# Designs tried in a protein design run: peptides against a protein of PDB entry 3S8F. Part 320

Target 1, 157 residues: chain A of PDB entry 3S8F
Amino acid sequence: VLTLFVAVPSLMTAFTVAASLEFAGRLRGGRGLFGWIRALPWDNPAFVAPVLGLLGFIPGGAGGIVNASFTLDYVVHNTAWVPGHFHLQVASLVTLTAMGSLYWLLPNLTGKPISDAQRRLGLAVVWLWFLGMMIMAVGLHWAGLLNVPRRAYIAQV
Target 2, 166 residues: chain B of PDB entry 3S8F
Amino acid sequence: DEHKAHKAILAYEKGWLAFSLAMLFVFIALIAYTLATHTAGVIPAGKLERVDPTTVRQEGPWADPAQAVVQTGPNQYTVYVLAFAFGYQPNPIEVPQGAEIVFKITSPDVIHGFHVEGTNINVEVLPGEVSTVRYTFKRPGEYRIICNQYCGLGHQNMFGTIVVKE

## One batch from the design tools (peptide; made by RFdiffusion4, then SolubleMPNN)

Design b2_p29_4_s4 (from b2_p29_4, 17 letters changed)
Fold by OpenDDE base, seed 4:
Structure b2_p29_4_s4 (fold): chain B 157 residues (1-157), chain C 166 residues (1-166), chain A 29 residues (1-29)
Amino acid sequence: as target 1 above (157 residues)
Amino acid sequence: as target 2 above (166 residues)
Amino acid sequence: VEGVMAFMDLLMATILGEFLRVYALLLER
């Protein structure tokens, strides 16, 4: 029960990150309720990657609350739900953040800027990664809710 | 303008915090309600029964699969189940439809899973601990028990069956 | 920063939705 209170700092972090993004977008000239989103640097894979990771983290984080629930865990524990969850957490957020970090770090470490072709390729990679990960994760969560067990080659349902 | 923005953010942050806390309390309340009304058969971790895994096959209620299903009352049964490398005992487990079944599950060797598909019976079975799950099968038929915790080379073939009779 | 609040509403809706879905399954099974 008390484990659920761990969600509070995470939710507050989500607020802070979102607020920072809105603030940044508005500083970049974005106007209106959603205009700030468009003003963000979507042409930079170092930005896009971690943001996509954050988007994937929303359902993953929601699942975290479910997984931490004593009673609800009986439904989802060691089902396909669990791989779905950690693929959102690790293979989406963490991995995309790492990718984004590299897109920033390597040019700075080498002193050589990335080419336009490399930038475009990077954008394609992170978007495709995100799309594939979302498809897989949704499928795994769905299968988990259908009581497909983890670490089994067969399911009754 | 920046100062105004910061003040606004602070106000929204406080509001969001309050809302988040309120929702978490709702979740906790729902969990508590469910625990009180639907999961009375689940023993909290701090109250788990202990057993010696080295002797559980030799003596006690798990030793004889023919005596594993014990009627404890009218329409009430206790089933002593062993999860082992690599299977379940007894297999099949035969129980009547509509009866209250208390599964007492333990392992003589390594950690296993005990997942009955289509039910909320989903526990890890630890050597030295007895997992207790209370369940009533509403529908007759065969329910597959699946080990959903890796337990060794034969893990993929570790299945059991619960036969619910009318 | 009304955009943030809209986003947070979406987040909370997602949390609530997943929680209730699993909760419903718990009660059903």
Scores: peptide ipSAE 0.580, ipTM 0.890, DockQ to the pose 0.835
Fold by OpenDDE base, seed 2:
Structure b2_p29_4_s4 (fold): chain B 157 residues (1-157), chain C 166 residues (1-166), chain A 29 residues (1-29)
Amino acid sequence: as target 1 above (157 residues)
Amino acid sequence: as target 2 above (166 residues)
Amino acid sequence: VEGVMAFMDLLMATILGEFLRVYALLLER
């Protein structure tokens, strides 16, 4: 119950972040219901990384509510579901946010912008990281729902 | 118009808050319902039951595997299970199909898992504590017990069997 | 700004979907 209480401010934070992104996109010339998304700076790894982290947090955060539910713990506890959740929360959200922060921090500390080659490499790294994490996380969650145990080399599936 | 946009955002935020609260309420209600009705064999934590892990093998209901399965009613059994490094006792556990089985599980050594794949039987077993799980097997056959909590070098080979009889 | 609401709907659908799926499995087993 306490964890579910914590979910409320988290959902409100999600709203605020999304609203801020929409506002920013519209300021950049985006129009329509989804045009603001296209107007965001997708050419900047410092932007793309944390946004992809947030996208990964959607299923991960949803899983957090599930994992905190007493009755549902019978289904998911110590199954492949759990490491799937971890990789979305830590290895996606936190890690990608850290990557994004680094892409912003280093140019500001050195006083020099990143080169175009570095920018393109950064974008490739972030997108590939996200893709790999999503594939792994979806697979782990699916396996978990099939009752594949965690920390076991075999499963009855 | 900045003012108009601000008002619209506030309205949406209030709507989102209300929707979020309603959703969470539904989830809590479902959990509460499950606990209240004992649906799917879910047993609330209740009173914490403790045992002495240093003596559990020598005395008490876990000491003799031949006496581990106790009939408590016409279609009700209690099974006293030890999870240890590295296996389960008794092994196999023999129970009737369709009977309500209450598993009382504890450990004499370290933390183990007690996971029966394909069922809702999935608990951690702590030394000094008794884990209680209720389940009714609908299908006869053999069910594998697997340890899903790392417990040492032999963890990967720690298995048990539940035999459900017709 | 209505785009945020569409995004939030996706979020809510994900939360609801995962919860109900796991709950259904609980009842099934």
Scores: peptide ipSAE 0.592, ipTM 0.899, DockQ to the pose 0.829; fails the geometry check
Fold by OpenDDE base, seed 3:
Structure b2_p29_4_s4 (fold): chain B 157 residues (1-157), chain C 166 residues (1-166), chain A 29 residues (1-29)
Amino acid sequence: as target 1 above (157 residues)
Amino acid sequence: as target 2 above (166 residues)
Amino acid sequence: VEGVMAFMDLLMATILGEFLRVYALLLER
């Protein structure tokens, strides 16, 4: 019964992060309900990467609640659903955050800003990474719901 | 101005948290309802049944694969299954269509999986523990048992078959 | 901070939707 309440701190964190993003966007001149989103620095891979990670974390977090549910876990456990969850949580959020952190860290450590070409390449990398991860994750979750087993090279369906 | 902004944020946060908590209670209620009305006997209720993995092959209901399928009542069977490195016993498992089957699954060696695709049979099998799964096969045919838990060098080849007869 | 609230609504809808989807499968099995 208490297991699901572990999600509360995560939801609180989600609120705080979203609020921080809204404030940042508004400080950058964004107005209206959605205008603040556009005002965020989408031209900076150091920003885009972790944000994309957060976006991937939303369905992953939802899956976490499912996985933590005793009865629902019975449906998804040791199916392709599980690696789908992992790829959202680790290979998307954590990995993209790490990538983004490097785009911020390296220029600061070296004192040399990244070139425009490097910036554009970085953006391409993180977006493509996110896209690939989302495709794979959706596929894995779908397969899992179809009862495709984890750690098997074959499936009946 | 700053104070007003903070107050507003706190109000929104409070509302969100209240809503979130309410939704969590809904989830819990749904789970409880399902356990009470639909999944009783299908999903293990946490009863821990133990067996000695060192003797399970030598004595008891798992020792003889020819005696693994036991009719316990009209249209009701218990099947004692061993998952081992690297296969299942008995193999094949033969059961009638439409019968209520209680699988009692254990392992003499390491942790294995017991996953029957197309069914809700999906359990990890631990040495020293008996996994109990209830299922009724509605369709005749062959069902493949797959080990979905890594168990060693032969894991990828560890398969069994359930034959459901009309 | 109305944007955050909209986001939270979306978040909750996503969670609920996914939960209910799996829940439906559970009921069928």
Scores: peptide ipSAE 0.414, ipTM 0.857, DockQ to the pose 0.733
Fold by OpenDDE base, seed 5:
Structure b2_p29_4_s4 (fold): chain B 157 residues (1-157), chain C 166 residues (1-166), chain A 29 residues (1-29)
Amino acid sequence: as target 1 above (157 residues)
Amino acid sequence: as target 2 above (166 residues)
Amino acid sequence: VEGVMAFMDLLMATILGEFLRVYALLLER
């Protein structure tokens, strides 16, 4: 019940963030339905990392609602679904946000911008991390739906 | 631009609020329905049975694995299962196909899991408490029981078998 | 405004999709 209550403000925050991104993108010259997305600063790992984290959080959040439902949780509880959910929420959103924060924080603390090489490396790290996390998370959720147990080395499938 | 954005945000906020509240009630209703009808095999916690884990092996319905399967009615059985470090008893559990099976599961030692592969049976087993699950096996064959709650050094090897006879 | 709407649709689809999928499995097992 509590999870569903917190889902309300979370959903509000989600589309508010989306609206903010749209507004920012449009201010940067983006137009149309998707043009504003392209106008966002995708060359900055400090931006890309948390945004990718938020994208991963969408299915994770939906899964959270599933996990919070007594009836539905009976299907997914203590299966590979659970670590899949955890990795989306923690290893995706939290970790990517932390990574992005570092890309912002260090230059600001030192007063020195990161080099172009460091920027490119940062982008590569963030995107590769996201890709790997999505593959693992999708696999774990799928395995969970196939009734692969959590904390077991063997499964029927 | 800002004014339009704010109006849109407010409209969507109201929409999401309404949706979230509606879903909350839907989930509560589904929980209530499940608990009332036991359609998913979940027994309400309000009828929680308790046992003494220190004596459950010596006396009571869990004491003799040979008498663990009890016919309670036409095509209806109760199976008293112990989850222990590191296995299940009886093992195998033999039940007929199409019968309504009520599993009464408890532990004499630590917390274990009771996950029956190929089914939606998945419960934690706590010492001192009886977990009750109702299920009907529609297909004959062997179903593996897996412990999905860490219970010690032998956790990964803790398996059981349910044999469903045609 | 259009972006917000699209994002909302994505969220709605994701939530409902996962819900229905898991619920279907619940009924089948």
Scores: peptide ipSAE 0.121, ipTM 0.758, DockQ to the pose 0.724

Design b2_p29_5_s1 (from b2_p29_5, 19 letters changed)
Fold by OpenDDE base, seed 4:
Structure b2_p29_5_s1 (fold): chain B 157 residues (1-157), chain C 166 residues (1-166), chain A 29 residues (1-29)
Amino acid sequence: as target 1 above (157 residues)
Amino acid sequence: as target 2 above (166 residues)
Amino acid sequence: SLRDLALLVYAASVAMLLSIFPGVAEALA
């Protein structure tokens, strides 16, 4: 129960970030309920990568609540569910944020802006990474619910 | 400029916080629903029981695999299981169909897993502690026990079998 | 320089990521 209280500030933080994104989008000319999303700089991998990480973090966070629940953890603990959670949290959010950071940092450190080709390649990389990670994570969570064990090479499903 | 931006963000934050609160209740409701519909048969947490892992092989109810299955009632059994590097004892574990089985599982060496395929039995086994699991096998047959906690070089080959007799 | 350090960190990160594939860690060692 006490562990679940951590979900409250985490959610608040997440939606605060969302608020910042909405503000940014509206500053860029986006209007309406969803127009601000389209107005965000989706052509910049330094922006897209961490945002995709955040999107992956949403189901990961929800899964965190499940994993922290005593009763629900009994169902998912040491199953493929847990690695699925990890890949959303670490391999998606953290990794994509790192990727995005590099797309900003390296040009600034080297003094050389990225070319258009590099930009497009970067976008492809982060989107493909996100897609692959989502597929794997969903698969792992599903397998976990089917009682596929963690840290085992065989399973009876 | 930063101050102005901060104030502007706060305006949007109010809406998102309200949304956050709403979503919190949605998630709680979903968890409650999941608990109500998908947690039937969950084994409640048992009393913490401790044992000396250095002597568990020499004395006590885990010492003799031949004496591991103890009938405690007309249709009730207690099975004392050791998870060790790298296997389980007794192996196989033989129990009757329809009987209430209480597994008392511990380890003499390192942490292991006790995952019984086809069941909801899935516990970690710690040296010095006794894991208690209550289960009734409704179907006869063989159930594989899998170690789902890394325990060393032979972890991947650590399996056991529960044989449920008609 | 900071640039050199960043490049080294980047290279190390890439190497670390590649280490999850069989044989790569041994090849880099």
Scores: peptide ipSAE 0.011, ipTM 0.714, DockQ to the pose 0.014
Fold by OpenDDE base, seed 2:
Structure b2_p29_5_s1 (fold): chain B 157 residues (1-157), chain C 166 residues (1-166), chain A 29 residues (1-29)
Amino acid sequence: as target 1 above (157 residues)
Amino acid sequence: as target 2 above (166 residues)
Amino acid sequence: SLRDLALLVYAASVAMLLSIFPGVAEALA
């Protein structure tokens, strides 16, 4: 009950953030239905990281609804599905947001902007992290649906 | 111009809220589909039943593994299973093919898992609480029971077997 | 109107909350 109750405001908040991003993109010259996305600062790891985190949070949030449902939880409980969900929520959203915040915070605290090399490295790290996380998460969710148990080194599948 | 900006933001918010609403229905549909396709075969028969974990080994239906399988009707059985550190009793659990089996599972010590491979039977077993699962084995053979809840140093070796007889 | 949208979102939210109970999701889909 609590999870589903929280899920609704969370979704609203998430889409409000998306609305803000659309506005920002359009202010930056983006036009059309999707042009505003391209206009966003994808060259800044401080921006890219939390956005990728949000993208990972979408399937994670959907999984949260599944996990909170009585009947569906019976299917996925204590399977590989659960760690898949956690990795999306924690290792994707939380971790990437933390990474992004660090990319913003340190330059502001030190008064020194990040170098171009640092920027490029940061982008590589964030994208590779996201890619690896998505691969792992998809695999874990898939395994969970195949009834691969959590906390066990064996599986019948 | 803050007023213009606010108006524009509101327009975008309305669009995204509409999208959010649509996604909610998509999620509901997906949930319904999942329920329709993945819940077959196992019926949670769960009335909340409590037991004293400190006495469950000494008295009651879980006390004697030899008496754990009880016929309750034609092709109907109740199996009283203990999940403990580190194993299951009775072991093996012997049941007839095609019979309706009601598993009554509890623990005398810590939380364990009861995951039957090849089936959708997957429940946590809490000390002081009885987990109830109803299932009918259509195929004869051996089904392995796995503990999928960490329960101590021997967790990884905690297995049981259900033998379905023709 | 914004009010209408809010009401729709609210209704959807309630439906979502009810989906935790067996059979409700099937009925709503």
Scores: peptide ipSAE 0.011, ipTM 0.672, DockQ to the pose 0.033
Fold by OpenDDE base, seed 3:
Structure b2_p29_5_s1 (fold): chain B 157 residues (1-157), chain C 166 residues (1-166), chain A 29 residues (1-29)
Amino acid sequence: as target 1 above (157 residues)
Amino acid sequence: as target 2 above (166 residues)
Amino acid sequence: SLRDLALLVYAASVAMLLSIFPGVAEALA
């Protein structure tokens, strides 16, 4: 149980980010319990990318707790579940954050803003990436629960 | 104005922190529930047992694959299995249906996996340590052993077979 | 410069991300 307290700083960090988003959304005119979400700049890929990463990180974080649990890890260890977890944590959050940072950093460093076409393309890229990652992650987690091994090209199921 | 903004931020942070703590307790409760209701069939952790990987091939219960299957009781067997680069010994492992099988698995070289399809047997095998798993095969037939831990160039082809006889 | 630092941090982050792929970590070493 005490080992699970490792999750406390992570949760605090995650929800602090959420707090920042809520504040930002409310500053942009959002009201109510969920209106602030709609008010966020969803037309900016530099914003959308890391936010989608965060969304993917939520189930991944829950999986992290499972993986860190001794008894539960026995069920999922070295199965396709683990790669599913990784793709949510690294290939979703980290990768999308990197993509988002690129969409902001590169224009600012070069002094050239992205065109509207590039912006739309960026939005398409990050949304499609997120969708693909979610599909793959669900599949991998499902396969893991069916005892499909990782690091193997063959499985019974 | 700046002070008001900071105060607002702090209020939101406090709210979300409280939520995070609440969720932590929910997760712990869910884990506890899962452990309480879904522990059936989990192989209990055995006592930590160590062996010298440099001599395990030459002496001891793993040295002779012909002597790997040892009957320890009327319906009980111990199977001494070596996972090595790149295969398992003995191969096949022949055991009777319905017998309680205690697998004692170790490695003479690197870390391997011991994943038996159709079962809940899935352990890592570390050189110098003995992995102990207990299982009873209820159905006769062949069960494939898969190495699910990367162990070198031949990892992808490292398979074994357990033959359960009627 | 701040710009150089930003680029360096970004590059390091990308490298770290790519290190999960076979051969990349060795190539960067």
Scores: peptide ipSAE 0.012, ipTM 0.724, DockQ to the pose 0.016
Fold by OpenDDE base, seed 5:
Structure b2_p29_5_s1 (fold): chain B 157 residues (1-157), chain C 166 residues (1-166), chain A 29 residues (1-29)
Amino acid sequence: as target 1 above (157 residues)
Amino acid sequence: as target 2 above (166 residues)
Amino acid sequence: SLRDLALLVYAASVAMLLSIFPGVAEALA
């Protein structure tokens, strides 16, 4: 019940953020149904990181609803599916948001912008992190569906 | 113009909120559909049954592992299983192929898992509560029981075996 | 200063996150 209750405001927040992104993209010259996405500042790791986190959070959020379903949870409970869900929520969204915050906060606190090299390195870091998390998450979810148990170092599969 | 921008933001927010609400119902519908069409093989939760974890080892159907497998009818058995730190009792559990097995699982100490590889049997075992799982083994052989709930220092080595005989 | 405080909080947070690794929590205790 609690999970389903939290799902509503979470979805509202997610789509509100999407609305803000669309507006920002359109202000930056993006047009059409998806053109505003391309217009967003993808060259800024402070922007890219939390956005990638949000992208990872989408399947994670859907998984949360699955985990809250009695019959569906029976399939995935205490399997590798659960760590997969956690890593999408915490290791992707929360962690990438923290990374993005760092790329914004440090220049702000020091009063000095990051160098181009630092910016590029930052982009590489957050994209590689996202890629790694997606690989891990997909693998864990897949393993979970194959009934690989959580908290066990061995499995039949 | 801040006011103009604010109005534009509100318009987008309204649209996305409507989309959000629609998607919420889609997800609910998808879950409902999945539950309606993909419930085959799901072992329903049994009735709430309580037991005293402090005496379960000394008295009752779990006390003697030699008496843990009880034939309750033609091709029907009840197996009284203890999950404890750190193992299962009885071990191995021997049951015949093709028989309907009702597992009655409880714990004398802490919460454990009861995950039988090669099956959909996957339940948590709580002290003071009896977990009931019904299953029919169609294939003979050995099925490993894995504890998938952290239960202490020996958790990673907590295994059992179900031997299904022809 | 507020900047210094923010940096200290950040450092403390990083240390807290690193405590998940063996030995780090003990070193910070």
Scores: peptide ipSAE 0.000, ipTM 0.688, DockQ to the pose 0.013

